# Designs tried in a protein design run: peptides against a protein of PDB entry 7K3S. Part 9

Target 1, 60 residues: chain A of PDB entry 7K3S
Amino acid sequence: MEELSGKPLSYAEKEKLKEKLAFLKKEYSRTLARLQRAKRAEKAKNSKKAIEDGVPQPEA

## One batch from the design tools (peptide; aimed at target 1 L9 E13 E15 L21)

Design b2_p14_5_s2 (made by RFdiffusion4, then SolubleMPNN; from b2_p14_5, 7 letters changed)
Fold by OpenDDE base, seed 3:
Structure b2_p14_5_s2 (fold): chain B 60 residues (1-60), chain A 14 residues (1-14)
Amino acid sequence: as target 1 above (60 residues)
Amino acid sequence: KDEELRELGRKLLE
């Protein structure tokens, strides 16, 4: 087993890695929030269709 | 474990 003991990350590399991880976490959170919003919107559309099919719209 | 994190770090830094 070659110990792929690559050079220890410098302080600058560790900070750059932390920045990249923070960015990825932000993009993950944004994507998750979008997915949750989409699922709520789908549920709201399906619930509105179920209400419109059950309530005679008063003709104005 | 620490080696895998270092390797992932390198790939992310390229």
Scores: peptide ipSAE 0.151, ipTM 0.730, DockQ to the pose 0.208
OpenDDE base, seeds 1, 2, 4, 5: peptide ipSAE 0.143, 0.140, 0.147, 0.148; ipTM 0.721, 0.720, 0.726, 0.729

Design b2_p14_5_s3 (made by RFdiffusion4, then SolubleMPNN; from b2_p14_5, 5 letters changed; failed a check: too like the target's own chain)
Amino acid sequence: EDEKLRELAKKLLE

Design b2_p14_5_s4 (made by RFdiffusion4, then SolubleMPNN; from b2_p14_5, 5 letters changed)
Fold by OpenDDE base, seed 3:
Structure b2_p14_5_s4 (fold): chain B 60 residues (1-60), chain A 14 residues (1-14)
Amino acid sequence: as target 1 above (60 residues)
Amino acid sequence: EEEKLRELGKKLLE
């Protein structure tokens, strides 16, 4: 078994990797929340169109 | 698994 255990990451490299992973997790969560909001907004627009086709607008 | 993290680490540290 070739122990392709290349040089162990230094403490500083591990901390920098953790920071980058934390940043990526934050950007992922932000993007996911944006996507979920967009999907909810699309459903809400489709539901509003379905209600507007069924309710006679009161002529003012 | 640890190798994938190491390779990802290298690419992120460049």
Scores: peptide ipSAE 0.141, ipTM 0.733, DockQ to the pose 0.276
OpenDDE base, seeds 1, 2, 4, 5: peptide ipSAE 0.129, 0.120, 0.129, 0.132; ipTM 0.721, 0.711, 0.733, 0.723

Design b2_p14_6 (made by RFdiffusion4)
Pose (drawn by RFdiffusion4):
Structure b2_p14_6 (pose): chain A 60 residues (1-60), chain P 14 residues (1-14)
Amino acid sequence: as target 1 above (60 residues)
Amino acid sequence: EEEEEAKEEAEEKA
């Protein structure tokens, strides 16, 4: 399910690698998706296809 | 690059 990224890292290095870069990767694709979908739908109501979003964390 | 950054942050925290 998950991917084991970071074999030779100590406790702190691994802690920072997972938590920081995962938060950043999420919010990168997250904010990009919220605004990109709002942009296309507001200009003209088009038939949406796919998004992996599910649980929202009150974000606008 | 990500592992180097993580090592720098771990040193700062230590």

Design b2_p14_6_s1 (made by RFdiffusion4, then SolubleMPNN; from b2_p14_6, 8 letters changed)
Fold by OpenDDE base, seed 3:
Structure b2_p14_6_s1 (fold): chain B 60 residues (1-60), chain A 14 residues (1-14)
Amino acid sequence: as target 1 above (60 residues)
Amino acid sequence: ELVELARKEAEKEE
Protein backbone atom coordinates (compact mmCIF):
# COMPACT_ATOMS: atom_id res chain seq x y z
CA MET B 1 0.00 0.00 0.00
CA GLU B 2 1.55 3.31 -0.99
CA GLU B 3 1.11 5.34 2.15
CA LEU B 4 -0.17 8.67 0.83
CA SER B 5 2.81 10.23 2.65
CA GLY B 6 1.72 13.83 2.38
CA LYS B 7 0.44 16.44 4.83
CA PRO B 8 -3.32 15.97 5.42
CA LEU B 9 -5.26 18.13 2.97
CA SER B 10 -6.77 21.25 4.54
CA TYR B 11 -10.53 21.80 4.30
CA ALA B 12 -9.92 24.36 1.49
CA GLU B 13 -7.68 21.91 -0.46
CA LYS B 14 -10.35 19.18 -0.13
CA GLU B 15 -13.07 21.55 -1.40
CA LYS B 16 -10.81 22.66 -4.30
CA LEU B 17 -10.15 18.99 -5.13
CA LYS B 18 -13.94 18.29 -5.05
CA GLU B 19 -14.49 21.22 -7.46
CA LYS B 20 -11.76 19.88 -9.81
CA LEU B 21 -13.30 16.38 -9.65
CA ALA B 22 -16.80 17.79 -10.32
CA PHE B 23 -15.46 19.75 -13.32
CA LEU B 24 -13.57 16.70 -14.64
CA LYS B 25 -16.71 14.51 -14.24
CA LYS B 26 -18.75 17.14 -16.16
CA GLU B 27 -16.18 17.29 -19.00
CA TYR B 28 -16.01 13.47 -19.08
CA SER B 29 -19.83 13.25 -19.32
CA ARG B 30 -19.86 15.92 -22.07
CA THR B 31 -17.13 14.09 -24.03
CA LEU B 32 -18.90 10.72 -23.58
CA ALA B 33 -22.21 12.23 -24.79
CA ARG B 34 -20.39 13.70 -27.87
CA LEU B 35 -18.77 10.31 -28.60
CA GLN B 36 -22.12 8.48 -28.24
CA ARG B 37 -23.79 11.07 -30.53
CA ALA B 38 -20.99 10.68 -33.10
CA LYS B 39 -21.33 6.85 -33.05
CA ARG B 40 -25.15 7.16 -33.45
CA ALA B 41 -24.69 9.63 -36.34
CA GLU B 42 -22.17 7.29 -38.02
CA LYS B 43 -24.58 4.33 -37.64
CA ALA B 44 -27.42 6.50 -39.06
CA LYS B 45 -25.22 7.53 -42.04
CA ASN B 46 -24.21 3.91 -42.68
CA SER B 47 -27.86 2.77 -42.51
CA LYS B 48 -28.90 5.61 -44.89
CA LYS B 49 -26.12 4.62 -47.34
CA ALA B 50 -27.19 0.95 -47.13
CA ILE B 51 -30.78 2.01 -48.02
CA GLU B 52 -29.58 4.41 -50.78
CA ASP B 53 -27.35 1.70 -52.35
CA GLY B 54 -30.51 -0.47 -52.59
CA VAL B 55 -32.75 2.23 -54.20
CA PRO B 56 -31.98 3.50 -57.74
CA GLN B 57 -31.62 7.28 -57.40
CA PRO B 58 -34.06 9.07 -59.72
CA GLU B 59 -31.77 10.85 -62.16
CA ALA B 60 -32.39 14.59 -62.00
CA GLU A 1 -0.88 15.04 -9.60
CA LEU A 2 -4.29 16.78 -8.97
CA VAL A 3 -3.67 16.68 -5.18
CA GLU A 4 -0.18 18.17 -5.65
CA LEU A 5 -1.65 20.89 -7.89
CA ALA A 6 -4.17 21.66 -5.12
CA ARG A 7 -1.28 21.95 -2.59
CA LYS A 8 0.67 24.31 -4.89
CA GLU A 9 -2.45 26.46 -5.36
CA ALA A 10 -3.00 26.62 -1.57
CA GLU A 11 0.71 27.50 -1.00
CA LYS A 12 0.27 30.48 -3.40
CA GLU A 13 -2.57 31.91 -1.29
CA GLU A 14 -0.24 32.10 1.85
Scores: peptide ipSAE 0.174, ipTM 0.776, DockQ to the pose 0.361
OpenDDE base, seeds 1, 2, 4, 5: peptide ipSAE 0.169, 0.168, 0.101, 0.115; ipTM 0.769, 0.773, 0.719, 0.721

Design b2_p14_6_s2 (made by RFdiffusion4, then SolubleMPNN; from b2_p14_6, 8 letters changed)
Fold by OpenDDE base, seed 4:
Structure b2_p14_6_s2 (fold): chain B 60 residues (1-60), chain A 14 residues (1-14)
Amino acid sequence: as target 1 above (60 residues)
Amino acid sequence: SLIEEARKEAEKEL
């Protein structure tokens, strides 16, 4: 068991942890937005394919 | 750990 040195965090240590937490929340939100965009793009591709496979191409 | 990194960063500001 690593002794989490039971010394209370200083004010400066707490502010650095808040900054790190804010950064991680920002990166999480960015990653989530990318995932949601990817899912929308996949749905759009599947809808385009369903139209292309369902319309007989007029023979030119 | 995140706590040990925060300690090292706080020590650099002294």
Scores: peptide ipSAE 0.195, ipTM 0.797, DockQ to the pose 0.387
OpenDDE base, seeds 1, 2, 3, 5: peptide ipSAE 0.182, 0.189, 0.185, 0.194; ipTM 0.786, 0.793, 0.788, 0.794

Design b2_p14_6_s3 (made by RFdiffusion4, then SolubleMPNN; from b2_p14_6, 8 letters changed)
Fold by OpenDDE base, seed 4:
Structure b2_p14_6_s3 (fold): chain B 60 residues (1-60), chain A 14 residues (1-14)
Amino acid sequence: as target 1 above (60 residues)
Amino acid sequence: EDIELARKWAEELE
């Protein structure tokens, strides 16, 4: 049983840490959602280009 | 270790 040789965090310190953790989780989730959207958009562009390179463009 | 890191993070938020 490692003696947690540090004084226990006050209630206020624990609440500040919970707020920081909630903020970091929110920013992580937001960044991950942006990355996943960018990756899906890139795949959609590459698939469109592969179809366009395989179909003779109608001469205008 | 985790409690000392937690204190450092609490002090930066004060």
Scores: peptide ipSAE 0.181, ipTM 0.754, DockQ to the pose 0.188
OpenDDE base, seeds 1, 2, 3, 5: peptide ipSAE 0.141, 0.169, 0.148, 0.145; ipTM 0.728, 0.744, 0.740, 0.738

Design b2_p14_6_s4 (made by RFdiffusion4, then SolubleMPNN; from b2_p14_6, 6 letters changed)
Fold by OpenDDE base, seed 5:
Structure b2_p14_6_s4 (fold): chain B 60 residues (1-60), chain A 14 residues (1-14)
Amino acid sequence: as target 1 above (60 residues)
Amino acid sequence: EEIEEAKKYAKELE
């Protein structure tokens, strides 16, 4: 067990680390939401193509 | 920007 003999972080250093962690969590959540939206959009495009390929256009 | 500041700060703590 290496002793984490790091100097005790100042109050300002601890607040900076909290801000960093909050930012990283926010960016992770934003990226995850984008990925989920992209997957939904892909499924919706594939379902629209399946409908378009299956409906004969009525001849005018 | 905030990620690069956070990386700079992490490197100053090493």
Scores: peptide ipSAE 0.177, ipTM 0.747, DockQ to the pose 0.109
OpenDDE base, seeds 1, 2, 3, 4: peptide ipSAE 0.168, 0.166, 0.169, 0.167; ipTM 0.740, 0.743, 0.743, 0.743

Design b2_p14_7 (made by RFdiffusion4)
Pose (drawn by RFdiffusion4):
Structure b2_p14_7 (pose): chain A 60 residues (1-60), chain P 14 residues (1-14)
Amino acid sequence: as target 1 above (60 residues)
Amino acid sequence: EEEEAEEAVEEYLE
């Protein structure tokens, strides 16, 4: 399910790698998706296809 | 310790 990224890292290095870079990867694709969808739908109401978003964290 | 950990993560990713 998950991917084990970071074998030779100590406790703190691994802690920072998972938590910081995962938060950044999420919010990168997250904010990009929120605004990109709002952009295409507002210019013209088009038939949307796919998005992996599910649980929203009050974000606008 | 936290700064050293961040540097070690950068080196690992390189």

Design b2_p14_7_s1 (made by RFdiffusion4, then SolubleMPNN; from b2_p14_7 with E6L A8K E10K)
Fold by OpenDDE base, seed 1:
Structure b2_p14_7_s1 (fold): chain B 60 residues (1-60), chain A 14 residues (1-14)
Amino acid sequence: as target 1 above (60 residues)
Amino acid sequence: EEEEALEKVKEYLE
């Protein structure tokens, strides 16, 4: 077993890392929701442009 | 195992 070559983390350091991890998970979820919204908006823009340009919409 | 994972998270957050 490789000795855990790190200084033991204090209880306060562990709680601070848990807080940082919770923040990063929140920002990841927020960024993912923005990306999904942007992708939906791009699809809607392309559909509107295809109607305006007289291009036959692919029937669903 | 949890301590090693926390140390890796510390290094990534520095």
Scores: peptide ipSAE 0.168, ipTM 0.758, DockQ to the pose 0.104
OpenDDE base, seeds 2, 3, 4, 5: peptide ipSAE 0.166, 0.115, 0.093, 0.161; ipTM 0.756, 0.712, 0.700, 0.752

Design b2_p14_7_s2 (made by RFdiffusion4, then SolubleMPNN; from b2_p14_7, 4 letters changed)
Fold by OpenDDE base, seed 3:
Structure b2_p14_7_s2 (fold): chain B 60 residues (1-60), chain A 14 residues (1-14)
Amino acid sequence: as target 1 above (60 residues)
Amino acid sequence: EEEEALKKVEEYLK
């Protein structure tokens, strides 16, 4: 790859990098949302097990 | 290379 470190970026390169940055931010947000969902699901599973050991759940 | 390119984008977006 041509090292972009010393060259002025063209308009097209700037737009491509903005697109890459937007993509990375999107993937970060998606990954964070998955992690938060996993942590919530784990907490919900642990809380359900703690409730089943102490309270007969009324069958819905 | 991608990190330096991202730094440049951040500088151009300020």
Scores: peptide ipSAE 0.184, ipTM 0.758, DockQ to the pose 0.074
OpenDDE base, seeds 1, 2, 4, 5: peptide ipSAE 0.170, 0.175, 0.169, 0.172; ipTM 0.749, 0.751, 0.749, 0.757

Design b2_p14_7_s3 (made by RFdiffusion4, then SolubleMPNN; from b2_p14_7, 4 letters changed; failed a check: a repeat of another design)
Amino acid sequence: EEEEALEKVKKYLE

Design b2_p14_7_s4 (made by RFdiffusion4, then SolubleMPNN; from b2_p14_7, 5 letters changed)
Fold by OpenDDE base, seed 2:
Structure b2_p14_7_s4 (fold): chain B 60 residues (1-60), chain A 14 residues (1-14)
Amino acid sequence: as target 1 above (60 residues)
Amino acid sequence: EEKEALEKVKKYLE
């Protein structure tokens, strides 16, 4: 058994860490959703420019 | 396992 190099966490410390973990998971999901939206917006912008520039859209 | 996971999270949140 690797001796967990640390004092045993109290119940209150464990609950605080669970709350922080839930917050981080929420912020991660929000960041991913923003990134995916940005990627879609960039694709839509590039598609609009390709139409405006008369360049045949590469069949995706 | 839960204690190890909590200590890992603690190390990144301090």
Scores: peptide ipSAE 0.183, ipTM 0.736, DockQ to the pose 0.104
OpenDDE base, seeds 1, 3, 4, 5: peptide ipSAE 0.153, 0.163, 0.167, 0.146; ipTM 0.705, 0.721, 0.736, 0.690

Design b2_p14_8 (made by RFdiffusion4)
Pose (drawn by RFdiffusion4):
Structure b2_p14_8 (pose): chain A 60 residues (1-60), chain P 14 residues (1-14)
Amino acid sequence: as target 1 above (60 residues)
Amino acid sequence: EEEEAEEAVKEYLE
């Protein structure tokens, strides 16, 4: 399911690698997706296809 | 310790 990224890292290095870069990777694709979808749908109501979003964290 | 850990993560990613 998950991917084990970071074998030779100590406790703190690994802690920072997973938590910080995962938060950043999520919010990168997250904010990009919220605004990109709002942009295309508002200009003209088009047939949407796919998005991996599921649980929203009150974000606007 | 936190700054050293962040530097080590950057070196690992390089």

Design b2_p14_8_s1 (made by RFdiffusion4, then SolubleMPNN; from b2_p14_8, 4 letters changed)
Fold by OpenDDE base, seed 1:
Structure b2_p14_8_s1 (fold): chain B 60 residues (1-60), chain A 14 residues (1-14)
Amino acid sequence: as target 1 above (60 residues)
Amino acid sequence: EEEKALEEVKKYLE
């Protein structure tokens, strides 16, 4: 038995770490969705400005 | 293995 070079985590500690990991995954997904929305909004702003400046929009 | 992964996560979540 290699001594697992750490104090054995209690059941409560394992569940608390799982909770923290689930929270971090949720916040990561929220932040990613915010970033993607910001990039889409920036593209839409640039497209509106290009129309106003008389630059032909690349047809979709 | 799961315990080692949880102990590694502990170091960043303290």
Scores: peptide ipSAE 0.165, ipTM 0.753, DockQ to the pose 0.100
OpenDDE base, seeds 2, 3, 4, 5: peptide ipSAE 0.160, 0.104, 0.086, 0.144; ipTM 0.747, 0.702, 0.691, 0.714

Design b2_p14_8_s2 (made by RFdiffusion4, then SolubleMPNN; from b2_p14_8, 5 letters changed)
Fold by OpenDDE base, seed 2:
Order: C-alpha cells, then sequence, then structure tokens
Structure b2_p14_8_s2 (fold): chain B 60 residues (1-60), chain A 14 residues (1-14)
C-alpha cells in the first residue's frame, strides 16, 4: 500500500479548490475574449488603412 | 500523487 504521503483534502478544501479553479477558468475566458477582440480590431484597422491608401486623390 | 498536486495548487492559489 503506497501511503499517499499527504493528508486527504477535506471537503472544505476541495470546495475552495473548485471555487479557485472556476475563477481561474473565468479569467482565462475573459483574457481569451479580449485577445480575440484585439486581433479583430487590428485586422479592421489594417483593412481601413488599405482602403484609404488605395483611393487615388482627385487631381486638382 | 493527485492529492498532493491538488494541495500544491491550493497553496499556490492562496
Amino acid sequence: as target 1 above (60 residues)
Amino acid sequence: EEEEALKKVLEYLK
């Protein structure tokens, strides 16, 4: 019998771990959504600049 | 091993 060299986690410690993991998952999802939004915003800015540089100025 | 890993994660998250 390998004596698992740690005291078993109490019910309260397991619930606290679940809460911390749920919080971490929420922050991960929020960060991922921000990154995806930033990438989309950069693509939209680059597309607007490409349209502005492609319009020939009317010769006066 | 799993319970010790969970305990280390719990300590890191304090």
Scores: peptide ipSAE 0.147, ipTM 0.723, DockQ to the pose 0.093
OpenDDE base, seeds 1, 3, 4, 5: peptide ipSAE 0.146, 0.103, 0.083, 0.140; ipTM 0.725, 0.692, 0.675, 0.716

Design b2_p14_8_s3 (made by RFdiffusion4, then SolubleMPNN; from b2_p14_8 with E6L E7K A8K)
Fold by OpenDDE base, seed 2:
Structure b2_p14_8_s3 (fold): chain B 60 residues (1-60), chain A 14 residues (1-14)
Amino acid sequence: as target 1 above (60 residues)
Amino acid sequence: EEEEALKKVKEYLE
């Protein structure tokens, strides 16, 4: 018998943890989407500056 | 294993 190191979580505690995990997954996905949008916006800004500065765009 | 994982998540969220 593996002595589960601690008091067993009640059903209500397990459900509360699942709710917290679902919230954290949602916030993680939102943060990733913001980061990806920021990276795309930075690339678009750098592309606009390169056109304005007459520098040939590096072929990506 | 699931209960230990839930415990670690509890400790991280307190």
Scores: peptide ipSAE 0.165, ipTM 0.739, DockQ to the pose 0.100
OpenDDE base, seeds 1, 3, 4, 5: peptide ipSAE 0.148, 0.150, 0.145, 0.137; ipTM 0.696, 0.723, 0.710, 0.690

Design b2_p14_8_s4 (made by RFdiffusion4, then SolubleMPNN; from b2_p14_8, 5 letters changed)
Fold by OpenDDE base, seed 3:
Structure b2_p14_8_s4 (fold): chain B 60 residues (1-60), chain A 14 residues (1-14)
Amino acid sequence: as target 1 above (60 residues)
Amino acid sequence: EEEEALKKVEEYLK
């Protein structure tokens, strides 16, 4: 790859990098949302097990 | 290379 470190970026390169940055931010947000969902699901599973050991759940 | 390119984008977006 041509090292972009010393060259002025063209308009097209700037737009491509903005697109890459937007993509990375999107993937970060998606990954964070998955992690938060996993942590919530784990907490919900642990809380359900703690409730089943102490309270007969009324069958819905 | 991608990190330096991202730094440049951040500088151009300020």
Scores: peptide ipSAE 0.184, ipTM 0.758, DockQ to the pose 0.074
OpenDDE base, seeds 1, 2, 4, 5: peptide ipSAE 0.170, 0.175, 0.169, 0.172; ipTM 0.749, 0.751, 0.749, 0.757

## One batch from the design tools (peptide; aimed at target 1 K43 K45 N46)

Design b2_p15_1_s1 (made by RFdiffusion4, then SolubleMPNN; its pose is not in this set)
Fold by OpenDDE base, seed 1:
Structure b2_p15_1_s1 (fold): chain B 60 residues (1-60), chain A 15 residues (1-15)
Amino acid sequence: as target 1 above (60 residues)
Amino acid sequence: EEKEEEERLREELAE
C-alpha cells in the first residue's frame, strides 16, 4: 500500500479532482431541486384536500 | 451526455 499521504498532487490530478467536484456539485444541486419540488408538491396535495372538503355546496 | 460524463468520471476514479 503506497503511502498516498505525502506526494503533492500533480497539476493534472488537481484539474481531474476539480472536474469530479464540479460534476458532484451539479448532481447534488439537481437532486436538491428534485427534493424541494417533491416537498412542495406534497404540501400542495395536502392543501388541495383541505379546500375541497371545506366548500359548502351552494344549496340550489 | 450526463451518463457518459458520469461513466468517464467512474472509469477515471477506478485508475
Scores: peptide ipSAE 0.142, ipTM 0.754, DockQ to the pose 0.013
OpenDDE base, seeds 2, 3, 4, 5: peptide ipSAE 0.140, 0.127, 0.127, 0.131; ipTM 0.754, 0.743, 0.744, 0.747

Design b2_p15_1_s2 (made by RFdiffusion4, then SolubleMPNN; its pose is not in this set)
Fold by OpenDDE base, seed 3:
Structure b2_p15_1_s2 (fold): chain B 60 residues (1-60), chain A 15 residues (1-15)
Amino acid sequence: as target 1 above (60 residues)
Amino acid sequence: EKKELEEELRKKLAE
C-alpha cells in the first residue's frame, strides 16, 4: 500500500481531486445504470424468445 | 481500477 504520506494538498489540488472524484462517481453510476438496463433488456429478450420458442427459460 | 482510483482520491482528500 503506497502510504499517501504526501505534502498537504493545496486548496486548488483538493478541489481538482473533488472534481475527479465527482467525475468517477458519475461514470461509475452511468456504467451501473447501463449494466442494469442491459440485464433488463437481456431478460426481456429471453422472455420474448421463450414465449416465441415455447421453451422454458432456465431458472437463474 | 476505477474503484481503486476513487478510493485513492478519497484518501488524498481525507488528509
Scores: peptide ipSAE 0.125, ipTM 0.730, DockQ to the pose 0.013
OpenDDE base, seeds 1, 2, 4, 5: peptide ipSAE 0.059, 0.058, 0.058, 0.061; ipTM 0.667, 0.673, 0.670, 0.677

Design b2_p15_1_s3 (made by RFdiffusion4, then SolubleMPNN; its pose is not in this set)
Fold by OpenDDE base, seed 4:
Structure b2_p15_1_s3 (fold): chain B 60 residues (1-60), chain A 15 residues (1-15)
Amino acid sequence: as target 1 above (60 residues)
Amino acid sequence: DKKRKEEEERLKRAE
C-alpha cells in the first residue's frame, strides 16, 4: 500500500490517467448503448406479447 | 494495444 504521497503527478502519470479515462468513457458509452438496445428489445417483446394476449398497450 | 501494454509495463517497472 503506497501512501497517497501528495507529490504532483508526473507528465507520464497524467497521460496514463487521461488514457485510462478515455478507455473508461468508451466502455461506458458502449455499455449504455447495449442497455438502451436491450430496453428497446424488451419493449418490442412485451408489445408482441400484449398484442397476442389482447392487453391494451399504453400509448407512447 | 501492444504499444499501450508495453508502456504500462514500463511504468510499472519504474515504481
Scores: peptide ipSAE 0.150, ipTM 0.750, DockQ to the pose 0.010
OpenDDE base, seeds 1, 2, 3, 5: peptide ipSAE 0.134, 0.101, 0.104, 0.108; ipTM 0.740, 0.703, 0.711, 0.714

Design b2_p15_1_s4 (made by RFdiffusion4, then SolubleMPNN; its pose is not in this set)
Fold by OpenDDE base, seed 5:
Structure b2_p15_1_s4 (fold): chain B 60 residues (1-60), chain A 15 residues (1-15)
Amino acid sequence: as target 1 above (60 residues)
Amino acid sequence: KEKEEEELKRLEEAE
């Protein structure tokens, strides 16, 4: 077991890490929302194409 | 957003 015997983070270092974590969580949430939107747009495009091609969509 | 990224960069350069 490598002792994570790093000196206890100062109050200032802990606040800096909280800010970094808050930023990363925000950008992660933004990226997830973009990915979910892209996946929904792909599904909607495929649904539109299946209607145009007269092919019955397999109900999932 | 840019201000927060710049602040984080300043905090990384100060370690």
Scores: peptide ipSAE 0.130, ipTM 0.776, DockQ to the pose 0.013
OpenDDE base, seeds 1, 2, 3, 4: peptide ipSAE 0.119, 0.122, 0.136, 0.124; ipTM 0.769, 0.771, 0.776, 0.773; seed 3 fails the geometry check

Design b2_p15_2_s1 (made by RFdiffusion4, then SolubleMPNN; its pose is not in this set)
Fold by OpenDDE base, seed 4:
Structure b2_p15_2_s1 (fold): chain B 60 residues (1-60), chain A 15 residues (1-15)
Amino acid sequence: as target 1 above (60 residues)
Amino acid sequence: EEEDRRAREEEKKRK
């Protein structure tokens, strides 16, 4: 456990951490939206193939 | 370190 008993962060260090946190939250949301889009596109491909192969669609 | 650079560049684009 590194003791977080370090000197209080300066105003500039706190602002830099806020900017980094805002960036990481934005990239997380962007990555999550991409993952959700990819999962929907995969389901749409699998549903089209399952209709062509005569497999019953799982009801949502 | 690369994320810290990108964060600073994004701040510069918002001014």
Scores: peptide ipSAE 0.113, ipTM 0.703, DockQ to the pose 0.014
OpenDDE base, seeds 1, 2, 3, 5: peptide ipSAE 0.113, 0.098, 0.101, 0.094; ipTM 0.704, 0.691, 0.692, 0.691

Design b2_p15_2_s2 (made by RFdiffusion4, then SolubleMPNN; its pose is not in this set)
Fold by OpenDDE base, seed 4:
Order: C-alpha cells, then structure tokens, then sequence
Structure b2_p15_2_s2 (fold): chain B 60 residues (1-60), chain A 15 residues (1-15)
C-alpha cells in the first residue's frame, strides 16, 4: 500500500481543482437539463401517438 | 479572500 503521503496541495493546485470542479458541475447540469428535456419530449410524442392509435395512456 | 492573502504571504516568504 503506497501511502499517498501527498504533499499539501499548493494554492495554485487547489485553484486548478476548484476550476475543474466548477467545469464538471456545469457540464453535469447541462447534461441533466438535456436528459430532462428529452424525457419530456418522449412523453409528449408517446402521448400524441397513444391518442392517434386509441391506446389508453397510463395515468401517472 | 483569507486563503488568497495567506497564499500571497507564503509566496513572499519563499523569495
């Protein structure tokens, strides 16, 4: 077991990690918003198709 | 802000 006796991160290394974390949080939020939009669009398409095909929609 | 001031102080002590 290599003891990661990691030297304390420099200020510059901490700021670089904060920037990476902020970027990853932004990309996560963007991806989540895309997924939620896609699911809503799929539900709307399925609802339109179910009305056209005479299939009872599952009430949520 | 306090971490930035402490970082500038360390950079001055290393010169």
Amino acid sequence: as target 1 above (60 residues)
Amino acid sequence: EEEDERAREREREER
Scores: peptide ipSAE 0.099, ipTM 0.688, DockQ to the pose 0.006
OpenDDE base, seeds 1, 2, 3, 5: peptide ipSAE 0.098, 0.095, 0.091, 0.098; ipTM 0.682, 0.679, 0.682, 0.689

Design b2_p15_2_s3 (made by RFdiffusion4, then SolubleMPNN; its pose is not in this set)
Fold by OpenDDE base, seed 2:
Structure b2_p15_2_s3 (fold): chain B 60 residues (1-60), chain A 15 residues (1-15)
Amino acid sequence: as target 1 above (60 residues)
Amino acid sequence: EEEDKKAREEEEKKK
């Protein structure tokens, strides 16, 4: 494991990295929530279509 | 706590 024995980051560099990390975590959570909504909407669309086509829904 | 202490020392060193 190469220890990233780089120069100690200044306080300002650490805070800038914390802000970038907080932003990335927020965008990740937003993307996950979007994906989950899309999957639920697709399931709901497929369920509505299966009822309309007279196909027995597989019991959950 | 140690990051807040270093932040204060860096701000004090800038006066």
Scores: peptide ipSAE 0.064, ipTM 0.645, DockQ to the pose 0.007
OpenDDE base, seeds 1, 3, 4, 5: peptide ipSAE 0.061, 0.060, 0.061, 0.063; ipTM 0.634, 0.630, 0.632, 0.645

Design b2_p15_2_s4 (made by RFdiffusion4, then SolubleMPNN; its pose is not in this set)
Fold by OpenDDE base, seed 5:
Structure b2_p15_2_s4 (fold): chain B 60 residues (1-60), chain A 15 residues (1-15)
Amino acid sequence: as target 1 above (60 residues)
Amino acid sequence: EKEDEEARRKELEKK
């Protein structure tokens, strides 16, 4: 394992990395919430089409 | 916590 022979990060550099990590975690959670809403909206569109086309919905 | 406090002190001393 090559020791990452970089100079130890300053306090300010560590805090900047913590802020970047917090931002990325927030954007990940926001993207997951969008995906979940999209999947629910797709199911709701498919159910409306199945009712309109007279196809019996398979009970989930 | 103590290492972060010492690091904060050293950053304030550089200003």
Scores: peptide ipSAE 0.102, ipTM 0.692, DockQ to the pose 0.007
OpenDDE base, seeds 1, 2, 3, 4: peptide ipSAE 0.100, 0.094, 0.090, 0.096; ipTM 0.687, 0.679, 0.677, 0.676

Design b2_p15_3_s1 (made by RFdiffusion4, then SolubleMPNN; its pose is not in this set)
Fold by OpenDDE base, seed 1:
Structure b2_p15_3_s1 (fold): chain B 60 residues (1-60), chain A 15 residues (1-15)
Amino acid sequence: as target 1 above (60 residues)
Amino acid sequence: KEAEEAERRAREAEE
């Protein structure tokens, strides 16, 4: 872990790091949106079943 | 593709 603290990053290395961070933020947002869609889809399936089974839905 | 290209550019920056 000691080799990363001693050299100032070049302009090119800083730009590559900014690009990597932008990519990681995009992939995080894509994954989060997928997870939220999946949670909404499961809630909608469970709500449809619970209405069919006569179970009172918790009010949102 | 974009992740693999970002990883390739990571290795090319450590040489």
Scores: peptide ipSAE 0.185, ipTM 0.800, DockQ to the pose 0.013
OpenDDE base, seeds 2, 3, 4, 5: peptide ipSAE 0.156, 0.153, 0.154, 0.173; ipTM 0.791, 0.783, 0.792, 0.797

Design b2_p15_3_s2 (made by RFdiffusion4, then SolubleMPNN; its pose is not in this set)
Fold by OpenDDE base, seed 1:
Structure b2_p15_3_s2 (fold): chain B 60 residues (1-60), chain A 15 residues (1-15)
Amino acid sequence: as target 1 above (60 residues)
Amino acid sequence: EEEERRRREAERAEE
């Protein structure tokens, strides 16, 4: 285990890390929203096919 | 551009 005996981060380095963390959280949330939209669109396509084929949808 | 502005403000606060 490399000892994290690094010099105390300067104020500027801490603010830069906070900014990087905020950016990464934003991109994560954007990616999750895209994934959730894709899953909902897939469920909606499968539901439309099940109605067209006359198959009873299981009520969730 | 905002990161560069903030860097110049930090360099001025250490002088």
Scores: peptide ipSAE 0.221, ipTM 0.799, DockQ to the pose 0.009
OpenDDE base, seeds 2, 3, 4, 5: peptide ipSAE 0.189, 0.186, 0.201, 0.199; ipTM 0.782, 0.779, 0.791, 0.788

Design b2_p15_3_s3 (made by RFdiffusion4, then SolubleMPNN; its pose is not in this set)
Fold by OpenDDE base, seed 1:
Structure b2_p15_3_s3 (fold): chain B 60 residues (1-60), chain A 15 residues (1-15)
Amino acid sequence: as target 1 above (60 residues)
Amino acid sequence: EEEEERERRAREAEE
């Protein structure tokens, strides 16, 4: 078992890693929100097409 | 408190 006992990160290195992690978490949350919005918009578009094509909507 | 002491030690290491 290789001990990943790399030299303890300096305070400045830890803060830079915290900032990078905060940035990546923010971009991840933005991407998820975009994906969820796109999926909702696609469902709404498909429901509008089903009404236009005379397909009976399944009652929710 | 522990974060403020680390920040103080970081300033002392940059001088």
Scores: peptide ipSAE 0.131, ipTM 0.751, DockQ to the pose 0.007
OpenDDE base, seeds 2, 3, 4, 5: peptide ipSAE 0.114, 0.105, 0.120, 0.114; ipTM 0.730, 0.723, 0.741, 0.733

